Peptides against a protein of PDB entry 7AL2. Designs and how they scored, part 7

Target 1, 85 residues: chain A of PDB entry 7AL2
Amino acid sequence: YEIMLIRPKTIDDINYVVDQVLEESNPVILDLSFLEKESPANFKLAGEKIKQMRSNYGAEALLLSRCNDKNLIIIAPKGVSLVRK

## One batch from the design tools (peptide; aimed at target 1 K51 A59)

Design b1_p12_1_s2 (made by RFdiffusion4, then SolubleMPNN; from b1_p12_1, 4 letters changed)
Fold by OpenDDE base, seed 2:
Structure b1_p12_1_s2 (fold): chain B 85 residues (1-85), chain A 12 residues (1-12)
Amino acid sequence: as target 1 above (85 residues)
Amino acid sequence: SADELLEEITDN
């Protein structure tokens, strides 16, 4: 698999994340900071999509970095384990 | 809030 990196800015980007996780089985490292600042609606949408992937498809999501200008999350599809050593 | 949502959607 590949690890995708993206800072979503549009609904298309959000759907791209969903496709990468669910269809391509690729982990995605995403920065939600743009959506958080520029589109509360799409930020919420992204959150709902992540919830759905976790609840319905066994995806796992971890917050990697949170600060004033960063909102970095990794989401991994079922079958890709995120392990802290 | 954003932080509340992040708490909901992450495993940590």
Scores: peptide ipSAE 0.722, ipTM 0.947, DockQ to the pose 0.933
OpenDDE base, seeds 1, 3, 4, 5: peptide ipSAE 0.720, 0.719, 0.721, 0.719; ipTM 0.947, 0.946, 0.946, 0.946

Design b1_p12_1_s3 (made by RFdiffusion4, then SolubleMPNN; from b1_p12_1 with S2A E4D T6L)
Fold by OpenDDE base, seed 2:
Structure b1_p12_1_s3 (fold): chain B 85 residues (1-85), chain A 12 residues (1-12)
Amino acid sequence: as target 1 above (85 residues)
Amino acid sequence: SAEDLLKEITDN
């Protein structure tokens, strides 16, 4: 698999994340800071999509970094384990 | 809020 990196800015980007996780089985490291600042609606949408992937498809999501200008999350599809050593 | 949502969508 590949690890995708994206800072979503549009609904298309959000759907791209969903496709990468669910269809391509690729982990995605995403920065939600743009959506958080520029589109509360799409930020919420992204959150809902992540919740759905976790609840319905066994995806796992971890917050990697949170600061004033960063909202970095990794979401991994079922079958890709996120392990802290 | 954003913080609430992040708490909901992450496992940590």
Scores: peptide ipSAE 0.717, ipTM 0.947, DockQ to the pose 0.928
OpenDDE base, seeds 1, 3, 4, 5: peptide ipSAE 0.717, 0.716, 0.715, 0.717; ipTM 0.947, 0.946, 0.946, 0.946

Design b1_p12_1_s4 (made by RFdiffusion4, then SolubleMPNN; from b1_p12_1 with S2A T6L K7E)
Fold by OpenDDE base, seed 5:
Structure b1_p12_1_s4 (fold): chain B 85 residues (1-85), chain A 12 residues (1-12)
Amino acid sequence: as target 1 above (85 residues)
Amino acid sequence: SAEELLEEITDN
């Protein structure tokens, strides 16, 4: 698999993340800071999509970094293990 | 809120 990196800005970007995780089985490291700051609606939508992937498809998500300029999350498809040492 | 949403969507 490949690890995708994206800072989503549009609904199309959010759907791209979903496709990468569910269809391509690629982990995605995404920065939600743009959506958080610029579009509360799309930030909520992104969150809902992640919740759905976790609840319905066995995806896992970890918060990697949270600060003023970063909102980094890794979401991994089922079968890719995320382990904190 | 954003903090609440992040807590909901992450496993840590």
Scores: peptide ipSAE 0.689, ipTM 0.942, DockQ to the pose 0.910
OpenDDE base, seeds 1, 2, 3, 4: peptide ipSAE 0.688, 0.688, 0.685, 0.689; ipTM 0.942, 0.942, 0.941, 0.942

Design b1_p12_2 (made by RFdiffusion4)
Pose (drawn by RFdiffusion4):
Structure b1_p12_2 (pose): chain A 85 residues (1-85), chain P 12 residues (1-12)
Amino acid sequence: as target 1 above (85 residues)
Amino acid sequence: DTDFEEVMSLFE
């Protein structure tokens, strides 16, 4: 499989992440810092999509890093386990 | 569950 890296800026980028996790079953490492400071509405929308994917489709989501200009999240689909060691 | 709650808190 592939791990996709993205910093979403638009709704189309949010739909891109939904499709990678749900259709392609690829994990996505995404930086939500652009949406957080540029579009609070789309940041909330991106989070709602992450909640739906975990609730209904068995995706795991993990915060990897949070600092000025970075909010790094990994979303693994059902079938890729995030194993803490 | 805790890890996920941390992620969801960013959107509150």

Design b1_p12_2_s1 (made by RFdiffusion4, then SolubleMPNN; from b1_p12_2 with T2E D3E M8L)
Fold by OpenDDE base, seed 3:
Structure b1_p12_2_s1 (fold): chain B 85 residues (1-85), chain A 12 residues (1-12)
Amino acid sequence: as target 1 above (85 residues)
Amino acid sequence: DEEFEEVLSLFE
C-alpha cells in the first residue's frame, strides 16, 4: 500500500480521502487545520466521514499532533494496524 | 466548545 498525505480544502478532497481508505486500502495522514479554520461545515463533514469509516468499515484513526497550525490525524484502513510503543 | 467536541468525536 501507499501512505497518502493531504491537507484537504474542499469536499472533493474529503471524498478523495474516503476513496483512498475504502477503495484503495491506503492509509492517509490528514492535516485538518485548513478545514477547521476556514470551513466549520466541511470540518464537521470530514469528522463524520471518519466516524463512518471507523463504524462501518473497520478503519482506525489516531491523532498525531494538535497545535495552533496543524491538526494531524492518521486514518488506517482495515488490515493496517496502528501500533504505539 | 463545538470545535473541541468535533475533534474528540473522531476518536470516540
Scores: peptide ipSAE 0.045, ipTM 0.670, DockQ to the pose 0.136
OpenDDE base, seeds 1, 2, 4, 5: peptide ipSAE 0.039, 0.043, 0.021, 0.041; ipTM 0.647, 0.664, 0.562, 0.669; seed 4 fails the geometry check

Design b1_p12_2_s2 (made by RFdiffusion4, then SolubleMPNN; from b1_p12_2 with T2E M8L)
Fold by OpenDDE base, seed 5:
Structure b1_p12_2_s2 (fold): chain B 85 residues (1-85), chain A 12 residues (1-12)
Amino acid sequence: as target 1 above (85 residues)
Amino acid sequence: DEDFEEVLSLFE
């Protein structure tokens, strides 16, 4: 598989993440800092999509880093295990 | 905020 990196800014970007995880079975490292700051609505949407992928498709999500300028999350498709040490 | 709960839960 490929590991995708994206800082989503639009709904199209959010849907791209969903497609990568569910259709392509690729883990995605995403930075939600833009949406968190600039679009509460799309930030909420991103969260809802993450929840849907976790609840309905066995995806896993884990925080990688959160600081003043970053909100880094990895979301992995079913079959890719995420382990925090 | 309920709107952000899913994302925020990843930080717990």
Scores: peptide ipSAE 0.129, ipTM 0.698, DockQ to the pose 0.142
OpenDDE base, seeds 1, 2, 3, 4: peptide ipSAE 0.068, 0.079, 0.117, 0.085; ipTM 0.662, 0.670, 0.693, 0.675

Design b1_p12_2_s3 (made by RFdiffusion4, then SolubleMPNN; from b1_p12_2 with T2K M8L)
Fold by OpenDDE base, seed 5:
Structure b1_p12_2_s3 (fold): chain B 85 residues (1-85), chain A 12 residues (1-12)
Amino acid sequence: as target 1 above (85 residues)
Amino acid sequence: DKDFEEVLSLFE
């Protein structure tokens, strides 16, 4: 698989993340800092999509880093295990 | 911020 990196800015970007995880079975490292700052509605939407992928498709998500300028999350498709040490 | 809480809830 490939590991995708993206900082979503639009709904299309959010849907791209969904496609990568569910259709391509690729883990995605995403930075939600743009949406958090610029679009509360799309920030919420991104969170809801991640929850849906976890609840309905067995995806896993893990917070990598949150600071003043980053909100990094990895989401992995079913079959890719995320382990925090 | 409820939107922030929505994202945080991913990890609960």
Scores: peptide ipSAE 0.133, ipTM 0.724, DockQ to the pose 0.133
OpenDDE base, seeds 1, 2, 3, 4: peptide ipSAE 0.099, 0.119, 0.110, 0.099; ipTM 0.698, 0.715, 0.710, 0.699

Design b1_p12_2_s4 (made by RFdiffusion4, then SolubleMPNN; from b1_p12_2 with T2E E5Q M8L)
Fold by OpenDDE base, seed 5:
Structure b1_p12_2_s4 (fold): chain B 85 residues (1-85), chain A 12 residues (1-12)
Amino acid sequence: as target 1 above (85 residues)
Amino acid sequence: DEDFQEVLSLFE
């Protein structure tokens, strides 16, 4: 598989993440800092999509880093285990 | 907002 990196800014970007995880079975490292700051509505949507992927498709999500300028999360498709040490 | 909880829960 491929590991995708994206800082989503639009709904299209959010849908791209969903497609990568569910259709392509690729883990995605995403930075939600733009949406969190600039679009509460799309940040909400991103959260809903993450929830849907976790609840309905067995995806996992894990925080990688959060600081003043970053909100980094990895989302892995079913079959890719995420382990925090 | 309940709709933010999925993302926020990752930081707990």
Scores: peptide ipSAE 0.142, ipTM 0.726, DockQ to the pose 0.148
OpenDDE base, seeds 1, 2, 3, 4: peptide ipSAE 0.077, 0.137, 0.128, 0.078; ipTM 0.675, 0.703, 0.709, 0.672

Design b1_p12_3 (made by RFdiffusion4)
Pose (drawn by RFdiffusion4):
Structure b1_p12_3 (pose): chain A 85 residues (1-85), chain P 12 residues (1-12)
Amino acid sequence: as target 1 above (85 residues)
Amino acid sequence: SDFDDVINNIES
């Protein structure tokens, strides 16, 4: 499989992440810092999509890093386990 | 949980 890296800026990028996790079953490492400071509406929308994926499709989501200009999240689809060690 | 941390971050 592939791990996709993205910093979403538009709704199309949000739909891109939904499709990678749900259609391609690829984990996505995404930086939500652009949406957070540029479009609070799309930041909320991106979070809602992450909640739906975990609730209905068994995706795991993990906060990896949070600092000025970075909000790094990993989304793993059902079938890729995030194993804390 | 790890997921709650992600959601709480987004809702903050």

Design b1_p12_3_s1 (made by RFdiffusion4, then SolubleMPNN; from b1_p12_3 with D5E N9Y E11N)
Fold by OpenDDE base, seed 5:
Order: structure tokens, then sequence, then C-alpha cells
Structure b1_p12_3_s1 (fold): chain B 85 residues (1-85), chain A 12 residues (1-12)
């Protein structure tokens, strides 16, 4: 698989993340800082999509870093295990 | 929010 990196800004970007995880089975490291600051609605949507992927498709999510500049999350498809040591 | 729920869960 490939690991995708993206800082989503639009709904299209959010859907791209979903496609990468569910259709391509690629983990995605995404920075939600743009949506958090610029679009509360799309920020909420991104969270809902992550929740749906976890609940319905067995995806796994892990917060990598949250600070003033970044809101980094990794989303892994079912079969790719995320382990924090 | 839904995002807060996700973040809180994955941080636990």
Amino acid sequence: as target 1 above (85 residues)
Amino acid sequence: SDFDEVINYINS
C-alpha cells in the first residue's frame, strides 16, 4: 500500500481521503488544521467521515499531533494496525 | 462534536 499525506481544504479533499482509505486501502496522514480554522462545518464533516469509517469499515484512527500549527491524524484501513508504544 | 468524540476516543 501507499501512505497518503493531505491537508484537506474542501469537501472534495475529504472525499478523497475516504476513497483512499476505503477503496484503495491506503493509510492517510491528514492535517485537519485548515478545516478546523476555516470551516467548522467541513471540520465536523471530516470527523463524521472518520467516525463512519471506523464504525462501519473497521478503519483505525490515531491522533499524531495537535498544536497551533497542525492537527495530524492517521487513518488506517482495516488490516493495517496502528500501535502506539 | 463528532470530531471531538473521535479525537477523545483515539486519545484514550
Scores: peptide ipSAE 0.247, ipTM 0.799, DockQ to the pose 0.158
OpenDDE base, seeds 1, 2, 3, 4: peptide ipSAE 0.228, 0.180, 0.231, 0.232; ipTM 0.789, 0.758, 0.792, 0.793

Design b1_p12_3_s2 (made by RFdiffusion4, then SolubleMPNN; from b1_p12_3, 5 letters changed)
Fold by OpenDDE base, seed 1:
Structure b1_p12_3_s2 (fold): chain B 85 residues (1-85), chain A 12 residues (1-12)
Amino acid sequence: as target 1 above (85 residues)
Amino acid sequence: SDFEEVENYINS
Protein backbone atom coordinates (compact mmCIF):
# COMPACT_ATOMS: atom_id res chain seq x y z
CA TYR B 1 0.00 0.00 0.00
CA GLU B 2 0.88 3.68 -0.19
CA ILE B 3 0.67 6.32 2.51
CA MET B 4 -1.18 9.37 1.24
CA LEU B 5 -0.49 12.86 2.55
CA ILE B 6 -3.11 15.55 2.08
CA ARG B 7 -4.25 18.86 3.50
CA PRO B 8 -7.92 18.84 2.48
CA LYS B 9 -9.38 22.09 1.21
CA THR B 10 -12.63 21.01 -0.46
CA ILE B 11 -15.38 18.43 -0.24
CA ASP B 12 -13.71 16.67 -3.16
CA ASP B 13 -10.57 16.32 -1.05
CA ILE B 14 -12.58 14.86 1.83
CA ASN B 15 -14.18 12.32 -0.47
CA TYR B 16 -10.75 11.51 -1.89
CA VAL B 17 -9.59 10.62 1.63
CA VAL B 18 -12.56 8.30 2.06
CA ASP B 19 -11.81 6.62 -1.26
CA GLN B 20 -8.15 6.14 -0.36
CA VAL B 21 -8.97 4.51 2.97
CA LEU B 22 -11.96 2.39 1.97
CA GLU B 23 -11.40 1.64 -1.72
CA GLU B 24 -7.62 1.66 -2.03
CA SER B 25 -6.82 0.51 1.53
CA ASN B 26 -4.17 3.21 1.85
CA PRO B 27 -3.39 4.96 5.13
CA VAL B 28 -3.83 8.72 4.97
CA ILE B 29 -2.05 11.40 6.95
CA LEU B 30 -4.32 14.45 7.00
CA ASP B 31 -3.70 18.03 7.99
CA LEU B 32 -7.14 19.37 8.90
CA SER B 33 -5.92 22.88 9.72
CA PHE B 34 -7.17 24.44 6.50
CA LEU B 35 -10.72 23.15 6.92
CA GLU B 36 -10.81 24.05 10.59
CA LYS B 37 -9.90 27.64 9.79
CA GLU B 38 -11.62 28.23 6.46
CA SER B 39 -14.72 26.02 6.53
CA PRO B 40 -16.30 24.93 9.81
CA ALA B 41 -18.96 23.07 7.84
CA ASN B 42 -16.44 21.01 5.89
CA PHE B 43 -14.38 20.47 9.04
CA LYS B 44 -17.47 18.97 10.65
CA LEU B 45 -18.07 16.87 7.54
CA ALA B 46 -14.52 15.53 7.68
CA GLY B 47 -15.08 14.57 11.31
CA GLU B 48 -18.27 12.73 10.46
CA LYS B 49 -16.52 10.82 7.67
CA ILE B 50 -13.75 9.76 10.05
CA LYS B 51 -16.28 8.59 12.61
CA GLN B 52 -18.12 6.63 9.94
CA MET B 53 -14.95 4.95 8.71
CA ARG B 54 -14.07 3.94 12.26
CA SER B 55 -17.56 2.81 13.20
CA ASN B 56 -18.58 1.00 10.03
CA TYR B 57 -15.34 -0.16 8.42
CA GLY B 58 -12.91 -0.74 11.25
CA ALA B 59 -10.57 2.10 10.36
CA GLU B 60 -8.28 3.52 13.05
CA ALA B 61 -7.64 7.22 13.54
CA LEU B 62 -4.93 8.77 15.71
CA LEU B 63 -4.07 12.38 16.39
CA LEU B 64 -0.39 12.93 15.60
CA SER B 65 0.06 16.63 16.30
CA ARG B 66 -2.06 19.65 17.10
CA CYS B 67 -0.60 23.14 17.14
CA ASN B 68 -1.22 26.62 15.76
CA ASP B 69 -0.52 25.65 12.16
CA LYS B 70 -1.53 22.01 11.88
CA ASN B 71 -3.98 19.34 12.93
CA LEU B 72 -2.37 16.08 11.87
CA ILE B 73 -4.32 12.83 11.96
CA ILE B 74 -3.48 9.43 10.54
CA ILE B 75 -6.30 7.21 9.34
CA ALA B 76 -5.47 3.56 8.74
CA PRO B 77 -7.76 1.13 6.94
CA LYS B 78 -8.75 -2.17 8.45
CA GLY B 79 -5.80 -4.51 8.12
CA VAL B 80 -3.15 -1.86 8.69
CA SER B 81 -2.19 -1.63 12.34
CA LEU B 82 -0.90 1.55 13.95
CA VAL B 83 1.66 0.50 16.55
CA ARG B 84 3.57 2.63 19.02
CA LYS B 85 6.97 1.18 19.93
CA SER A 1 -14.74 18.92 18.76
CA ASP A 2 -15.63 16.34 16.15
CA PHE A 3 -12.25 14.69 16.75
CA GLU A 4 -12.45 14.26 20.51
CA GLU A 5 -12.77 10.50 20.10
CA VAL A 6 -9.50 10.34 18.16
CA GLU A 7 -6.65 9.06 20.29
CA ASN A 8 -3.53 11.16 20.65
CA TYR A 9 -0.75 8.91 19.39
CA ILE A 10 2.21 10.97 20.59
CA ASN A 11 0.81 12.15 23.92
CA SER A 12 -0.76 8.88 25.03
Scores: peptide ipSAE 0.137, ipTM 0.749, DockQ to the pose 0.162
OpenDDE base, seeds 2, 3, 4, 5: peptide ipSAE 0.077, 0.085, 0.043, 0.052; ipTM 0.697, 0.696, 0.667, 0.684

Design b1_p12_3_s3 (made by RFdiffusion4, then SolubleMPNN; from b1_p12_3, 4 letters changed)
Fold by OpenDDE base, seed 5:
Structure b1_p12_3_s3 (fold): chain B 85 residues (1-85), chain A 12 residues (1-12)
Amino acid sequence: as target 1 above (85 residues)
Amino acid sequence: SDFDEVMNYINS
């Protein structure tokens, strides 16, 4: 698989993330800082999509970093395990 | 906050 990196800005970007995880089975490291700051509605939508992927498709999500500039989250498809050591 | 809500989705 490939690991995708994206800072989504639009609904199309959010759907791209969903496609990468569910259709391509690629983990995605995404920065939600743009949506958090610029579009509360789309930020919430992104969260709902993550919830759906976890609940319905066995995806896993983990916060990597939260700071002034970044809100980094990894989403892994089912079969790719996220392990903290 | 919106962040807390989204993080609840991630952490739940």
Scores: peptide ipSAE 0.451, ipTM 0.881, DockQ to the pose 0.151
OpenDDE base, seeds 1, 2, 3, 4: peptide ipSAE 0.449, 0.450, 0.448, 0.447; ipTM 0.881, 0.881, 0.880, 0.880; seed 2 fails the geometry check

Design b1_p12_3_s4 (made by RFdiffusion4, then SolubleMPNN; from b1_p12_3 with D5E I7L N9Y)
Fold by OpenDDE base, seed 5:
Structure b1_p12_3_s4 (fold): chain B 85 residues (1-85), chain A 12 residues (1-12)
Amino acid sequence: as target 1 above (85 residues)
Amino acid sequence: SDFDEVLNYIES
């Protein structure tokens, strides 16, 4: 598989993430900092999509880093285990 | 906050 990196800005970008995780079975490293700052609605939508992928499809999600410049989350499809040491 | 709500959807 491939590991995708994206800082989504639009609903299309959010749906792209969903497609990568569910259809392509690719882990995605997300930077949600743009949505958090610029679109509370789409930020919430992104969260709902993550919730749905976890609840309905067995995806995992892990916060990698949150600082002034980044809001990094990795989303892994079912079968790719995320382990924090 | 909005982030706290989203955070509830991950790592749980």
Scores: peptide ipSAE 0.275, ipTM 0.820, DockQ to the pose 0.145
OpenDDE base, seeds 1, 2, 3, 4: peptide ipSAE 0.273, 0.199, 0.251, 0.273; ipTM 0.819, 0.778, 0.799, 0.818

Design b1_p12_4 (made by RFdiffusion4)
Pose (drawn by RFdiffusion4):
Structure b1_p12_4 (pose): chain A 85 residues (1-85), chain P 12 residues (1-12)
Amino acid sequence: as target 1 above (85 residues)
Amino acid sequence: SEDFEEVMKLFE
């Protein structure tokens, strides 16, 4: 499989992440810092999509890093386990 | 999970 890296800027990028996790079953490492400071509406929308994926499709989501200009999240689909060690 | 709750707080 592939791990996709993205910093979403538009709704199309949000739909891109939904499709990678749900259709391609690829984990996505995404930086939500652009949406957070540029479009609070799309940041809330991106979070709602992450909640739906975990609730209905068994995706795991993990915060990897949070600092000025970075909000790094990993979304692993059902079938890729995030194993803390 | 606690990890997921932490992630969801970012959007509150």

Design b1_p12_4_s1 (made by RFdiffusion4, then SolubleMPNN; from b1_p12_4 with E2S M8L K9S)
Fold by OpenDDE base, seed 5:
Structure b1_p12_4_s1 (fold): chain B 85 residues (1-85), chain A 12 residues (1-12)
Amino acid sequence: as target 1 above (85 residues)
Amino acid sequence: SSDFEEVLSLFE
C-alpha cells in the first residue's frame, strides 16, 4: 500500500480521503488544520466521515499532533494496525 | 467548541 498525505480544503478532498482508505486501502495522514480554521462545517463533515469509516469498515484513526498550526490524524484501513507506544 | 467536538471525540 501507499501512505497518502493531504491537508484537505474542500469536500472533494474529503471524499478523496475516503476513496484512498476504502477503495485503495491506503493509510492517510491528514492535516485538518485548514478545515478546522476555515470551515467548521467541513471540519465536522470530515470527522463524520472518519467516524463512519471506523464504524462501518473497521478503519482506525489516531491523533498524531495537535497544536497551533497543525491537526494531524492518521487513518488506516482495516488491515493496517495503528499502535501508540 | 461544538465545531471541534466531532473530530476530538474520535480519539476519546
Scores: peptide ipSAE 0.159, ipTM 0.742, DockQ to the pose 0.129
OpenDDE base, seeds 1, 2, 3, 4: peptide ipSAE 0.153, 0.141, 0.148, 0.129; ipTM 0.744, 0.738, 0.743, 0.732

Design b1_p12_4_s2 (made by RFdiffusion4, then SolubleMPNN; from b1_p12_4 with E2S M8E K9S)
Fold by OpenDDE base, seed 4:
Structure b1_p12_4_s2 (fold): chain B 85 residues (1-85), chain A 12 residues (1-12)
Amino acid sequence: as target 1 above (85 residues)
Amino acid sequence: SSDFEEVESLFE
């Protein structure tokens, strides 16, 4: 598999993340800082999609970094284990 | 497994 890195800016980008995780079985490292700043609605949507992938498809998510200019999350498809040590 | 609770808190 590939690990995708994206800073989503649009709904299309959010759906791209969903496709990568669910259809391509690729982990995605997300920087949500743009959405958080520029589109509260799409930021919320991104969260909803993450919840759905976790609840319905066994995806896992882990916060990598949170600061003023970064909001990094990795979401992994079922079968890819995320471990924080 | 991973800790989703911290991630979820971002969207509340």
Scores: peptide ipSAE 0.256, ipTM 0.785, DockQ to the pose 0.721
OpenDDE base, seeds 1, 2, 3, 5: peptide ipSAE 0.246, 0.240, 0.236, 0.245; ipTM 0.777, 0.775, 0.778, 0.781

Design b1_p12_4_s3 (made by RFdiffusion4, then SolubleMPNN; from b1_p12_4, 4 letters changed)
Fold by OpenDDE base, seed 2:
Structure b1_p12_4_s3 (fold): chain B 85 residues (1-85), chain A 12 residues (1-12)
Amino acid sequence: as target 1 above (85 residues)
Amino acid sequence: SKEFEEVESLFE
């Protein structure tokens, strides 16, 4: 698989993330800082999509870092486990 | 800063 890196800015970008996780089975590392700052509605939408992927498709999601205008999240598709030791 | 936390917290 590939690990996709994206700082989504639009709904199309959000849907791209969903496609990568669910259809391509690729982990995605996201920076949500743009959405959080520029579009509260799309930021919320991203959150709902993440929740749906976790709830319905067995995806995992983890906040990697939140600081200084970064909001880094990893979303892993089913079959790729995120493990902290 | 926050690291390795549940994503749910971002959207509360």
Scores: peptide ipSAE 0.398, ipTM 0.888, DockQ to the pose 0.317
OpenDDE base, seeds 1, 3, 4, 5: peptide ipSAE 0.378, 0.385, 0.294, 0.383; ipTM 0.884, 0.886, 0.838, 0.887

Design b1_p12_4_s4 (made by RFdiffusion4, then SolubleMPNN; from b1_p12_4, 4 letters changed)
Fold by OpenDDE base, seed 2:
Structure b1_p12_4_s4 (fold): chain B 85 residues (1-85), chain A 12 residues (1-12)
Amino acid sequence: as target 1 above (85 residues)
Amino acid sequence: SAEFEEVLSLFE
């Protein structure tokens, strides 16, 4: 698999993340900082999509870093294990 | 923000 890195800016980008996780089975490291600052609605949508992937498809999510200029989350498809030690 | 709290809830 590939590990995708993206800072989504549009709904199309959000859907790209969903496609990568669910269709391509690729982990995605996404930076939500743009959406958080520029589009509260799409930021909320991104969160809802992540919740749905976790609840319905066995995806895992982990917060990697949260600061002023980044909001990094890794989303892993079912079958890719995320471990915090 | 409320939206940020929503995202944080993913990890609680």
Scores: peptide ipSAE 0.177, ipTM 0.762, DockQ to the pose 0.133
OpenDDE base, seeds 1, 3, 4, 5: peptide ipSAE 0.167, 0.172, 0.162, 0.175; ipTM 0.755, 0.761, 0.760, 0.769

Design b1_p12_5 (made by RFdiffusion4)
Pose (drawn by RFdiffusion4):
Structure b1_p12_5 (pose): chain A 85 residues (1-85), chain P 12 residues (1-12)
Amino acid sequence: as target 1 above (85 residues)
Amino acid sequence: MEDSALEELGML
């Protein structure tokens, strides 16, 4: 499989992440810092999509890093386990 | 399962 890296800027990028996790079953490492400071509406929308994927489709989501200009999250689809060691 | 990102996003 592939792990996709993205910093979403538009609704199309949000839909891209939904499709990678749900259709391609690829984990996505995404930086939500652009949406957070540029479009609070799309940041809330991106978060709602992550909640729906976890609730209905068994995706795991993990915060990896949070600092000025970075909010790094990983989304693993059902079938890729995030194993803390 | 991991969901700590949902805490950060305010979705829990």

Design b1_p12_5_s1 (made by RFdiffusion4, then SolubleMPNN; from b1_p12_5 with D3S E8Y)
Fold by OpenDDE base, seed 3:
Structure b1_p12_5_s1 (fold): chain B 85 residues (1-85), chain A 12 residues (1-12)
Amino acid sequence: as target 1 above (85 residues)
Amino acid sequence: MESSALEYLGML
């Protein structure tokens, strides 16, 4: 697999993330800071998609960093284990 | 530990 890195800005970017996790089985490191600041509606949509992937497809998510300029989250498909040490 | 906005919203 590949690890994808993206700072989504549009709905198309959000759908790209979903495709990477579910169809390509690639982990994705997301920076949600743009959506959080510029589009509350699309930020909510992104969160709902993440929740759906966790609930229905066995994806996992971990917070990597949260500050004024970053909101970094890794989403891993089923079969890729995320471990906090 | 630090939490994201998504965690507070129950999305993560």
Scores: peptide ipSAE 0.051, ipTM 0.650, DockQ to the pose 0.266
OpenDDE base, seeds 1, 2, 4, 5: peptide ipSAE 0.034, 0.034, 0.049, 0.039; ipTM 0.629, 0.628, 0.649, 0.652

Design b1_p12_5_s2 (made by RFdiffusion4, then SolubleMPNN; from b1_p12_5 with D3E E8Y)
Fold by OpenDDE base, seed 1:
Structure b1_p12_5_s2 (fold): chain B 85 residues (1-85), chain A 12 residues (1-12)
Amino acid sequence: as target 1 above (85 residues)
Amino acid sequence: MEESALEYLGML
């Protein structure tokens, strides 16, 4: 598999993340900082999609970093283990 | 109340 990196800006980008996790089984490191600042509605949508992937498909989500410039989250599909040491 | 996306991700 591949690890995808994306800073989503549109609904299309959000759907791309969903496709990568659920259809391609690729982990995604995403920066939500653009959506958080520019579109509260799409930021909420992104969060809802992440929640749905966790609840319905066994995806895992982990906060990597949150600061003024970044809101980094990794989403791993079922079968890819995220381990904190 | 419904948990927010940020709360669900442990960001709040």
Scores: peptide ipSAE 0.056, ipTM 0.661, DockQ to the pose 0.144
OpenDDE base, seeds 2, 3, 4, 5: peptide ipSAE 0.051, 0.054, 0.053, 0.052; ipTM 0.666, 0.669, 0.661, 0.663; seed 4 fails the geometry check

Design b1_p12_6 (made by RFdiffusion4)
Pose (drawn by RFdiffusion4):
Structure b1_p12_6 (pose): chain A 85 residues (1-85), chain P 12 residues (1-12)
Amino acid sequence: as target 1 above (85 residues)
Amino acid sequence: MESSAVEYFEEL
């Protein structure tokens, strides 16, 4: 499989992440810092999509890093386990 | 299962 890296800036990028996790079953490492400071509406929308994917489709989501200009999240689809060690 | 990012969005 592939792990996709993205910093979403538009709704199309949000739909891109939904499709990678749900259709391609690829994990996505995404930086939500652009949406957070540029479009609070799309940041909330991106979070709602992450909640729906975990609730209904068994995706795992993990915060990897949070600092000025970075909010790094990993979304692993059902079938890729995030194993803390 | 990991959920820390989900919990972050639920608190908003």

Design b1_p12_6_s1 (made by RFdiffusion4, then SolubleMPNN; from b1_p12_6 with E11S)
Fold by OpenDDE base, seed 2:
Structure b1_p12_6_s1 (fold): chain B 85 residues (1-85), chain A 12 residues (1-12)
Amino acid sequence: as target 1 above (85 residues)
Amino acid sequence: MESSAVEYFESL
């Protein structure tokens, strides 16, 4: 698999994340800071998609870092384990 | 693993 890195800015980017996780089985490290600042509606949508992927598809999601200029989340598909040591 | 991301979004 590949690890995708993206700072989504549009609904298309959000859908890209969903596709990478669910269809391509690629983990995605995404920075939600743009959406959080520029589009509350799309930020909410991104959150809903993350919840759906966890609830319905066995994805895992973990907050990596949050500060003023970044909101880093990793989303792993069902076949990829996130492990904290 | 528990999802801190989901916890965050639930808090919004």
Scores: peptide ipSAE 0.089, ipTM 0.668, DockQ to the pose 0.865
OpenDDE base, seeds 1, 3, 4, 5: peptide ipSAE 0.068, 0.076, 0.062, 0.071; ipTM 0.650, 0.664, 0.649, 0.639

Design b1_p12_6_s2 (made by RFdiffusion4, then SolubleMPNN; from b1_p12_6 with S4E E11S)
Fold by OpenDDE base, seed 5:
Structure b1_p12_6_s2 (fold): chain B 85 residues (1-85), chain A 12 residues (1-12)
Amino acid sequence: as target 1 above (85 residues)
Amino acid sequence: MESEAVEYFESL
């Protein structure tokens, strides 16, 4: 698989993340800081999509870093284990 | 999944 990196800005970007995880089985490292700051609605949508992928498709997600400048999350498809040591 | 991470995602 490939690891995708993206800072989503639009709904299309959010859907791209979903496609990468569910259709391509690629983990995605995403920075939600743009959506968090610029679009509460799309930030909520992104969160809902992440919840759905976790609940319905066995995806796993971890918060990597959250500060004033970034909101980094990794989401992995089922079968790719995320382990914090 | 870590409880803290779950809590964060549920808050989104």
Scores: peptide ipSAE 0.064, ipTM 0.685, DockQ to the pose 0.461
OpenDDE base, seeds 1, 2, 3, 4: peptide ipSAE 0.058, 0.052, 0.056, 0.059; ipTM 0.684, 0.683, 0.672, 0.684

Design b1_p12_6_s3 (made by RFdiffusion4, then SolubleMPNN; from b1_p12_6 with E7D E11S)
Fold by OpenDDE base, seed 1:
Structure b1_p12_6_s3 (fold): chain B 85 residues (1-85), chain A 12 residues (1-12)
Amino acid sequence: as target 1 above (85 residues)
Amino acid sequence: MESSAVDYFESL
């Protein structure tokens, strides 16, 4: 698999993340800081889709870093293990 | 009630 990196800005970007995780089975490192600041509605939408991927498809999400400049998470498809040591 | 998106991401 490949690890995708994206800072989503649009609904198309959010759907790209979903496609990468569910269809391509690629982990995605996301920076959600743009959506959180510029589009609270799309930030919430992104969160709902992440919840759905976790609940319905066994995806796993892990917070990497959150500060003024970034809101980094990794979301991995089922079968890719994310381990916090 | 569903948590806010901010609360959800902080829980990850």
Scores: peptide ipSAE 0.339, ipTM 0.778, DockQ to the pose 0.133
OpenDDE base, seeds 2, 3, 4, 5: peptide ipSAE 0.314, 0.291, 0.326, 0.354; ipTM 0.770, 0.740, 0.771, 0.779; seed 5 fails the geometry check

